# Designs tried in a protein design run: peptides against a protein of PDB entry 3V4L. Part 300

Target 1, 386 residues: chain A of PDB entry 3V4L
Amino acid sequence: GQPLAKDKVALLIGNMSYWEHPKLKAPLVDVYELTNLLRQLDFKVVSLLDLTEYEMCNAVDEFLLLLDKGVYGLLYYAGHGYENFGNSFMVPVDAPNPYRSENCLCVQNILKLMQEKETGLNVFLLDMCRKRNDYDDTIPILDALKVTANIVFGYATCQGAEAFEIQHSGLANGIFMKFLKDRLLEDKKITVLLDEVAEDMGKCHLTKGRQALEIRSSLSEKRALTDPVQGAPCSAEALVRNLQWAKAHELPESMCLKFQCGVHIQLGFAAEFSNVMIIYTSIVHKPPEIIMCDAYVTDFPLDLDIDPKHANKGTPEETGSYLVSKDLPKHCLYTRLSSLQKLKEHLIFTVCLSYQYSGLEDTVEEKQEVNVGKPLIAKLDMHRGL

## One batch from the design tools (peptide; made by RFdiffusion4, then SolubleMPNN)

Design b2_p28_2_s2 (from b2_p28_2, 16 letters changed)
Fold by OpenDDE base, seed 4:
Structure b2_p28_2_s2 (fold): chain B 386 residues (1-386), chain A 28 residues (1-28)
Amino acid sequence: as target 1 above (386 residues)
Amino acid sequence: MTEIVAMSTPSQAEAEPVPDKGVSHKLE
């Protein structure tokens, strides 16, 4: 029969905004496109951008809590990385220069922990370089992996080689994601799907002799990303998993704010990623005596490190939100919160209405504090250990 | 032109410019 997944869970990490290393661009688009494809495949997707070492550890721990017997686990990483002694290391955004294994997440350690969950399938998609780091001579003493015939690695590049992004003027995919996205929805054994992606990369004149996909697998069963989720009565564990995932994806409710001047503002929220939210404001009612009015958001928690220069933009693109701009309402002011994992407390901020009456030169301000609780990933309390 | 950029350059520690040990040519 066709294999059944007990559930399907994916963690996608895209690191771009490195402190001590070259900034990347592709991980933004790659994580977004892969998120949308995996959602069409009934995956519960956690998508995270620009994680520190501590935040990456917590994201992996939360992902491992979503794993159980017969669950499909997929980990995707796009960012800086290296490979020493057959171990793959994902580099956090706060990694020092030079970085070492002590500053990085070992993929084989994550695999060990996934094997302890008795998962149905373990897929790693690693869009990172696989060069040796000569500053790290540490041989990780990994405990012997269990012989589970349910593991697939898709490496964006060969051992000792670089992974590349295609820089166009604007949005760019990684070379791996460019070919993976075209096949990801195909009802094929995951190793066959990745082999076809490798063939497509090999046919491309841009990638030929520069980047080749490597597949490493021990997959005895015909498992596909298209495999249906088992519609069994929710075990207590499946209910807990569904609640935990739902909690991490709960947006604040859209609200209508009423000001003393009689202006009504719609305040809305959209998820770009599990740790990235767009706030948008629109004027839904204006008294005829008010000639101009704008609704700004301000006084955000310091933990979010929001540059006011990128807040309250007339377009989503001016905030750095190029991907979700089509799904957002038009004629708003937009603010992008890109670090929701850093939020320790409730998201409290001020909505400031600036307005002018007909026949008065003076601008008037009214302010209203808004508490929206913990949005998206902030509900997981990833920082409770700090 | 489509530019292809590597997703990971190994952290080149900028080799501190080895101070050019000015070989004092003693003119004997």
Scores: peptide ipSAE 0.067, ipTM 0.542, DockQ to the pose 0.134
Fold by OpenDDE base, seed 1:
Structure b2_p28_2_s2 (fold): chain B 386 residues (1-386), chain A 28 residues (1-28)
Amino acid sequence: as target 1 above (386 residues)
Amino acid sequence: MTEIVAMSTPSQAEAEPVPDKGVSHKLE
């Protein structure tokens, strides 16, 4: 019969904003496009940008809580990385220079933990460098992996090589994601799909002799990313998984704020990623005696590292939000919160209305505090281990 | 032109500034 997944769960990590290493661009687009494709495939997707070592560990632990017997697990990573002694290391944004295995997440350790969950399929898509790090001489003593015959690695590049991004005047994918996205929805065994992606990369004159997809697999069954999820969640574990995933994707409700001057503001929220939210404000009612008014957001929690210079922009793009701008209402002020995993408390902020009456030169300000609780990934309390 | 840039580099230690071994020119 057609294989069935008990459920499908994906963790996507895109690291770009490194502290001590070259900044990247492709992981933003790659994680976003892959999120949208995996959602069309009925995956529960957690998408995270710019994680520290600690935040990456917690994201993996939360992902492992979503895994169970017969669940399909997919881990995608785009960022800096290396391969030593056949072990793949994902580099966090806070990794020192030089980084070592002690500062990085070992993919084979994650695989071991996924095998303990009796998963139906384990897919790793690694869009990172596979060169040796000569500053790390650590030989990881890993326990022998179980013979589960359900493992697939898609490496964006061959052993000892680099992975590349395409730099254009705009947003562009990594080379791997550029070819992967065109085939990801195909009803094929995942190893056949990846082999066709490897052929497409090999036909491209840009990638020929620079980057080649490597596939490692023990997958004995004809499993596909298109495999249907087994019906209504009947187990307590499946209910918990669904509730935990739903919590990590719950946006605040849109609010209508009323000021004493009679101005009404719409406050809205949009998710770009599981840890990235756009706040937008719009004036929905203005008394005729008010000639000018602006509604801006301020007084964010310090844990979010919000630069006021990037807040309250006339376009989503000016905040660094290029991907969801088409789905946002027009004629707002936009603020992008990119570090929701850092939020320990409720998201409390101030909406400030600045306005001017007809025939008065002075501006008047009114303020309202807004508490939206814990939005998106902040509901998982990824900091509970500190 | 389409530029292809490496997404990842292996860890680079800052080359310790090779102490400029001041070549003490012994004036003969």
Scores: peptide ipSAE 0.064, ipTM 0.547, DockQ to the pose 0.131
Fold by OpenDDE base, seed 2:
Structure b2_p28_2_s2 (fold): chain B 386 residues (1-386), chain A 28 residues (1-28)
Amino acid sequence: as target 1 above (386 residues)
Amino acid sequence: MTEIVAMSTPSQAEAEPVPDKGVSHKLE
């Protein structure tokens, strides 16, 4: 029969806004597109951008809590990375220059922990460089991995080589994701799918002699990303997993705020990623005596590090949100919250209505405090380990 | 021109100012 997954869970990390290293662009698009594809494949997807070392560790721990016997686990990483002694290291955005293994996440350590969960399939998609880091002579003493016939690595590049992004004047994929996305929905054994992606990359004149996909697999069974989730009564563990994932993806409800002047504002929320939310405000009712009015959001928690110069934009694109702009309502003011993993408390902020009466030169302000609880990934309380 | 940029630089200890050479291999 066709294999069945008990469930399917994916963690996608895209690091691009490095503090001490060259900034990347592709991870934004790659994580977003892969999220949408894996959701069509019935994966529970956690998608995270620009994580520190600590935040990456906690994201992996929360991902491991979603894994269980017969669950399909997929980890995707796009960002800076290196490979020493056959161990792959993912570089956090706060990594020093030079970085070492002590500042980075070892993928083989994550694999060890996934094997303890008795997963049905373990897929690693590593869109990073595999060059040796000559500043790190640390040989990780890894415990012997269990012999499980359910592991697949898709490396964007060969051992000792670089992975590349295509820089255009706009948004572009990394080279790996450019070819992966075209095949990801195919009902094929995951190793066959990745082999076809490798062939497509090998035919591309841009990648020829620069980047080639490497597949490393122990997968003995005909498992595919298309394998259906087992629909029979959710075990108590599957219910807990579903609830934990649902908490990390719960948006605040849309709110209608009423001001004393009789103006009504719609406050709405959209998820770009599990740690990135857009707030938008729109005027839904204005008394005829009010000639102009705008609804600004202010007084965000300091943990979010929101620059007021990037808040309350006339377009999603002016906030840096190019991907979800088509699905957002038009004629709003937009604010992008890009670091929801840093939120310790409830998201409390002020909605400020600025307005002018007909025949008065003076602008009037009214303010309302809004508490939306912990949105998205902020519900997982990634900070509980300090 | 399509620029291909490496998604990792090897760690560099001393800040020799790596010129803003992102390794823009201009494909001629």
Scores: peptide ipSAE 0.059, ipTM 0.558, DockQ to the pose 0.175; fails the geometry check
Fold by OpenDDE base, seed 3:
Structure b2_p28_2_s2 (fold): chain B 386 residues (1-386), chain A 28 residues (1-28)
Amino acid sequence: as target 1 above (386 residues)
Amino acid sequence: MTEIVAMSTPSQAEAEPVPDKGVSHKLE
């Protein structure tokens, strides 16, 4: 019979905004597009941008809580990375210069932990360089991996080589994701799908002699990303997993605020990523005596590091949100909250209504404090232990 | 022009300037 997944879970990490290293661009688009594709494949997807070492460790721990016997686990990483002694290291955004294995996440350690969960399939898609780090002489003493015959690595590049992004004037994929996205929905064994992606990359004149996909697999069964999820999660473990995933994806409810002047504001929320949310405000009712009226959001928690210059924009794009702009309501003011994983407390902020009456030159302000609890990934408290 | 940028160069730590061991040539 066709293999059944008990469930399907993916963790996607895109690191771009490095402190001590060159900034990247492709991981933004790559994580977003891969999230949308894996959701069409019935994956529970956690998508995270710009994680510190500590936040990456906690994201992996939360991902491992979603894994169980016969669950399909997929880890995607786009960012800086290296390979020493056949071990792949993902570089966090706060990694020092030079970075070492002690500042990085070892993919083979994550694989060991996934094998302890008795997963049905383990897929790693690593969109990072595989060049040796000559500043790290650490020989990792890894325990022997179990012979589970269910492991697939798709490396964006060959051993000792670099992975590349295409810098365009706009948003562009990394070279690996550019070809992966065209095939990801195909009902094929995952190793056959990746082999076809490797052939497509090999035809590209930009990557010829610079980057080639490498597949490392022990997968003995015909498993695909299209494999159906086993019907209704009636087990206590499946219920716990669904609740844990749901916590990381719960948006605040849209609300209607009423001001004393008789103006009504719609306040709405949209997820760009599991740690990135758009807040939008719109005027839904205005008394005729009010000629001008704008609804600003202010007084965000300091943990979110919100630049006021990028808040309350007339378009999502002016906030830096280019990906979800088509799905957002029009004619709002938009604010992008990145780094929701840093939020220690409830998201409390002020909605400020600025308005003018007909025949008065002075602007009037009314303010309402809004508490929306912990949105999205902030419910997992990924900062607990700092 | 489409530039292709590598996703990882290990940042070379600027080599600390090796202190110029002034070889004091004692002219005897």
Scores: peptide ipSAE 0.071, ipTM 0.545, DockQ to the pose 0.131

Design b2_p28_2_s3 (from b2_p28_2, 16 letters changed)
Fold by OpenDDE base, seed 4:
Parts: structure tokens; sequence; C-alpha cells
Structure b2_p28_2_s3 (fold): chain B 386 residues (1-386), chain A 28 residues (1-28)
């Protein structure tokens, strides 16, 4: 029969806004595109941008809680990285310069932990540099991996080489994701699919002699990303997993705020990623005696580090949101919350209505506090050490 | 134009601040 997955879970990490290292662009688009493709494949996807070392560890731990016997686990990483002694290191955004193994997440350690969960398939898609870091002489003493025969690595580049992005019209894609996205939905054994992606990369004039996909696998079964999930989640563990994933993806409900002046505001929410949300405000009713009115959001929790210069924009793009802008209502003010993993408490903020009456020169303000609870990934309390 | 740029760079040590060779201006 066709192989069945007990469930399918993916963690996608895109690091771009490094503190001490060159900023990247590709991870934004690549994580978003891969999220949409994996959702069409019935994956439970957690998508995270710009994680610190601590936040990356907690994201991996939360991902491991979603894994169990016969579950398909996929880890995608796009960002800075290196490879020493055949171990792949993912670089967090807060990594020092120079970074070392103590500042980074070892992919082979994550694989060990996934093997303890008795997973049905382990897929690693690593869109990072594989050059040696000559500032790190640490030889990781890794415990021997179990022989599980269910492991696939897709490296964006060959050993000792760099991964590249293609910049076009202000957006950049990783070369790996550019070719992977065209084949990811194919009903093929994952190693065959990746081999075809490697051939497509090898035919491209931009990639030829610069970047080559490397496939490392021990996959004894014909497993595909298209493999169906086994039935309705009837087990207690499957229900818990579904509930945990659903919590991490629950948006706040849209609100209609009514002000004393008779103005009505629609407050809405959109997810860009599991840790990135757009807030938007729109005037849905204005009394005729009010000539001008705007609805600003302010007084955000300090843990979110919201720059007021990037809040309350007339377009999603002015907030740095280029991906979801087509699906958002028009004629709003937009604010992007990019660090929801830092939120320790409920998301409480103020909606400030600024307005002017016909024939009065003075601007009037009314304020309402809004509590939306813990949006998206903030429900997982990723700021807590396990 | 489509530009191909490296996605990641190896870690670079901070260039040790070249010790400002204090040119001892011999006051002649």
Amino acid sequence: as target 1 above (386 residues)
Amino acid sequence: STEVVPMSTPSQAEAEPVPDKGVSHKLE
C-alpha cells in the first residue's frame, strides 16, 4: 500500500536580521512560499523569522513535542550557517562575531532528538553556507545516531561551498527554494524529488558552477511528502498535537470598536508567519460632522520592540510586509508585529482615534484599550525555558 | 537584472584593532 504518515509537522526558520552579521533577504520569501506548499501537503507548519539562540532552541523543543511514532518531521532552515567535521550549524540572529558551535544549533543533535521520537520520516532542508568556520576548532562529540533508515538531507549547496540568493525587483529567493518549489508537490519519493531539483539547478546558467544541491539519505522506504495522513486524529496524542498546532496559528478575532463621537473602527489581524502578525485599522462609519479621522495603534508591550516610525502605515509594504498585502483590506492603517515569540503576557495595546469636527480647528482624541490575548506563537510561551 | 549574491558568509573574526602604533612623536 501507499505509506501513511501518522501526522506531518514542519518547522521552518528563516534568519535574516542578524545583529553582528550581514543581513539576508531570501529567508523571508522562501519560508513563506515553503509554508504555503507544505500546507497544501497537509503539513502542520510552524514558520518563524529572526530567532535568537534561545528562541531557536525553544522552537526546536516545541517542534519535537509535535513529533511522535510514525510522524513525518521536516526542518527547513534558511540563514547563515557553516559545516565543521560533517556537522551542520545554524546561526541565530544574536550570534556573536565570530560565532562558534556554542552559539549555534547543531542539526545532527536535532536529528538525534527526532530519532528518539520514532518518527516515520526526517527531512532536513538546509539553505545555508557549508564552508568550514576556521574560528571554531570544536570537534562535536556527537553520540552515535540510531540506524532508522528514514533520514533525508537536502543541502542547498555542496560541502565547503556557499548558498546563494537571486535578487530581482527588490525581492530575493534562495537558489535552492527557486527550484524546490516547482517540484515539492510531486508524488515522488523525496530523494527522487530532490534529485530532480538537483538536475534543474545544474541546468540553470545562474547556478551552474556556483551552487549544487547535495542529497544525503538513508531512506529504505518509498516515502513522499505527498503521503496521506492516517485517518482522523483518534488518539489522545494526535488530538493534543492538533490542539497545540492550532493554538500556535489562532489569530485574534476582528473587532468593531465604537467611539463616543459615533465613529466605528474595524480592527483586524492577519498572520504573515507564526511569529509575525499584521494589525490593521479601518474607519467603517464616520458621522457627517466629522471631517477627518484616523485610528492609530499605540502603547504596545515593550517586549515587542515596536518602532513607532514603522507603525500605522498607509500600506502593508511600508511596514515591511510584502507577502500578505494582496489579501489585506485596502484603505487601512497597518502595523507589523514581527517578534510575537517575545510576548510574555497578553497583547494589550491602545487604539487612538484622532478626529476633527467640521468648523473646529482643534483635533480631538479618544482612546480604547484592546486586549487580544496571546496571538499565534505567543500561545506557546517560547520565552520560557523548558 | 537578476543578481546572484551569496546568502551566507563564513564567520569573520573582528579584525583585532590594529594596535595604534603610537608613533612616538619624538619631540625633537
Scores: peptide ipSAE 0.065, ipTM 0.542, DockQ to the pose 0.125
Fold by OpenDDE base, seed 2:
Structure b2_p28_2_s3 (fold): chain B 386 residues (1-386), chain A 28 residues (1-28)
Amino acid sequence: as target 1 above (386 residues)
Amino acid sequence: STEVVPMSTPSQAEAEPVPDKGVSHKLE
């Protein structure tokens, strides 16, 4: 029969806004597109942008809590990286220049921990460079990996080579994701699917002689990303996993705020990623005596590092939200919260209504405090270890 | 022109600014 997954879980990390290193662009689009594809494949997807070392460690720990016997685990990483002595290192956004193994996450350590969970399939998709870091001569003494016939690595590039992104005037994929996305939904053994992606990349004039996909696999079974989730009564562990994932993806409910002047505001929320939320405000009722009114959001928790100059924009694109803008209501004010993993407390903020009466020159303000609890990834308390 | 840029620079320690050893030309 076709193999069944007990469940399917994916962690996608896209690092682009490096502090001490060149900024990237592709990880934004690549994580978003891959999230949508893996959701169509019944994966529980956690999608995270711009993680520090500490935040990456916690994201991996929370991902490992979702893994169990016969679960399919997929880790995707797009960002800076290197490979020393056959070990792959993912570079956090706060990594110093030069970075070393002590500042980075070793993928083979994550694989070791995934093997302890008795997973049904382990897939690593590493969209990063594999050049040696000459500033790090540390040979990680890794314990011997268990011999499991269920591991697949898709490296965006060959050993000792660079991975590339396509710089256009707009949003573009990384070269790996450009070809991966066209095949990801195919009902094929994952190693066959990746081999076809490698062939498609090899035909591309942009990659020829610069980047080639490397596949490393121990996968003895015909397992695919399309393999159905086992529909039998969820074990207590599968129920806990489903509840934990659901908590990390629960948006605040849309609110209708009523002001004393008789203006009604709709406050809405949209997820761009598991750690990125758009807040939008719209005027849904205005008394005829009020000629102008706007609804601003302000007084965010300091942990979110929200610059007021980037809040309350007339378009999602002005906030840096280019991907979900089609699904958002029009004619709102938009605010992008890009660091929900940093939120320690409840998301409490102020909605400020600024308005003007007909025949009065003076602007009037009314304010309401809003508590939406912990949105999305902020429910996982990724900070509990400090 | 479609520019293809690497997703990673190897860690470049800033080359210590080679101290401009001002060659003191001894005017003989």
Scores: peptide ipSAE 0.058, ipTM 0.542, DockQ to the pose 0.138
Fold by OpenDDE base, seed 1:
Structure b2_p28_2_s3 (fold): chain B 386 residues (1-386), chain A 28 residues (1-28)
Amino acid sequence: as target 1 above (386 residues)
Amino acid sequence: STEVVPMSTPSQAEAEPVPDKGVSHKLE
């Protein structure tokens, strides 16, 4: 019969905003496009941008809690990375320069932990460099992996090579994601799909002699990303997994705020990623005696590192939100919260209404505090243990 | 023009500024 997944879970990490390393651009688009494709494939997707070492460890631990017997696990990573002694290391945004294995996440350690969950399929898609790091002399003594015959690695590049992005005047994919996205929805064995992606990449004049896809597989079964999920969650573990995933993707409800001057504001929320939310404000009612009014958001928790210069923008794009802007209401003020994983408490902030009456020169301000609880990934409390 | 740039770089130590051993020319 066709293979069935007990469930399908994906963790996607895109690191771009490095502290001590060159900033990247492609991981933003790559994680977003891959998230949308994997959701069409009935994956439970956690999508995270710009994680520290500690946040990456916790994201992997939470991902491993979603894994169980016969579950398909997919890990995608786009960012800085290296390969020493056949071990792949993902570089967190807070990694020092030079970074070492002690500052990085070893993919083979994650694979070991995934094998302990008795997963149905383990897919790693690694959009990072595979050059040796000569500043890391550590030889990881890894325990022997179990012979599970269900492992697939898609490396964006061959051993000792770099992965590339296409820089254009706009949003651009990494080279790997550019070709992967065109085939990802095909009902094919995952190794056959990746082999076709390798052929498409090999035909591209931009990548010829620079980047080649490498596939490592022990996959003995005809498993595909299109494989259907087994019906309604009957196990307690499947219910917990569904609840935990749903909790990590719960947006705050849209609010109507009423001010004493008679102005009404709509406050709305949109998810860009599991750790990235857009807040938007719009004036939905204004008394005729008020000639001008604007609704600003301010007084965010310090843990979110919100620069006021990047808050309350007239367009989503001015916040750095280029991907969801088409799905947002127009004529709002927009604020992008990009670090929801850092939120220890409830998201409490102030909505400030600034307005002017007809025939008065002075502006008047009214303020309301808003508590929206823990939005999205902040509900998982990834900082439990600090 | 489409430019293809590496997404990732290997770790780079800051070259310790080689202390310019100012060759104290002993004036003879």
Scores: peptide ipSAE 0.065, ipTM 0.542, DockQ to the pose 0.130
Fold by OpenDDE base, seed 3:
Structure b2_p28_2_s3 (fold): chain B 386 residues (1-386), chain A 28 residues (1-28)
Amino acid sequence: as target 1 above (386 residues)
Amino acid sequence: STEVVPMSTPSQAEAEPVPDKGVSHKLE
């Protein structure tokens, strides 16, 4: 019979906003597009941008809690990286300059932990450089991997080579994701799919002699990303996994706020990523005696590091939300909350209504505090160890 | 002297792939 996945889980990490290293652009689009494709494949997807070392460790730990016997695990990483002695290191955004293995996540250590879960398939898609880091002389003492015959690595580049971005005037994919996205939904063995992506990349003039896909696989079975999930999760473990994933993806419910002046505001929430949320406000009712009226959000938790200059924008794009703008309601004020993984407390903020009456020059303000609990990834308390 | 060429304004040249996902370079 066709192989069945007990479940399908993906962790996607895109690091761009490095503190001590060059900033990237492609990981934003690459993580977003890959998230949407993997969701069409019935993956439970956690998508995270701009993680510190500590946040990356916790994201991997939470991902490993979603893994169990016969589950398909996929890890995608887009960011800075290196390869020393055949070990791949993912570089967190807070990594020092120079970074070392002690500041980075070793992919082969994650693979070891995935093999302890008796996973049905382990896929790593590594969209990072594979050059040696000459500042890191650490020889990793890795324990011998189990012979599970279910491992696939797709490296965006060859050993010792760089991975590249396409600099356009707009949002563009990295070179690897540009070709991967066109084939990812194909009902093929994952190694055959990646081989076709390698052929497509090899035909591109931009990549020729600069970047080539490398596939490393022990996959003995005909497993595909299209493999169906085994029917209704009746096991206690499957219920726990579904609840854990659901917590990381629960948006606040939309609220209707009523002000004393008789204005009604709709407050809504949208996920861009598991750690990035857009808040939007719209005026749904206004008394005729009120000539001007705006609803601003303010007084956010300090741990979210929200610049007021980027809050309360007339378009999602003005907040930096270029990807989800089509799915958002129009004629709102928009605020992008990045870094929801940093949220220690409940998301409490103020909705400030600024309005003017007909025939009065003075602007009046009314305020309401809103508590929406812990949205999205903030429910996992990825900071409990500090 | 590896000139860290500042990210120049994207000239209208065919967007050459930039090696952005690079190795740790100690900024001297």
Scores: peptide ipSAE 0.026, ipTM 0.522, DockQ to the pose 0.049

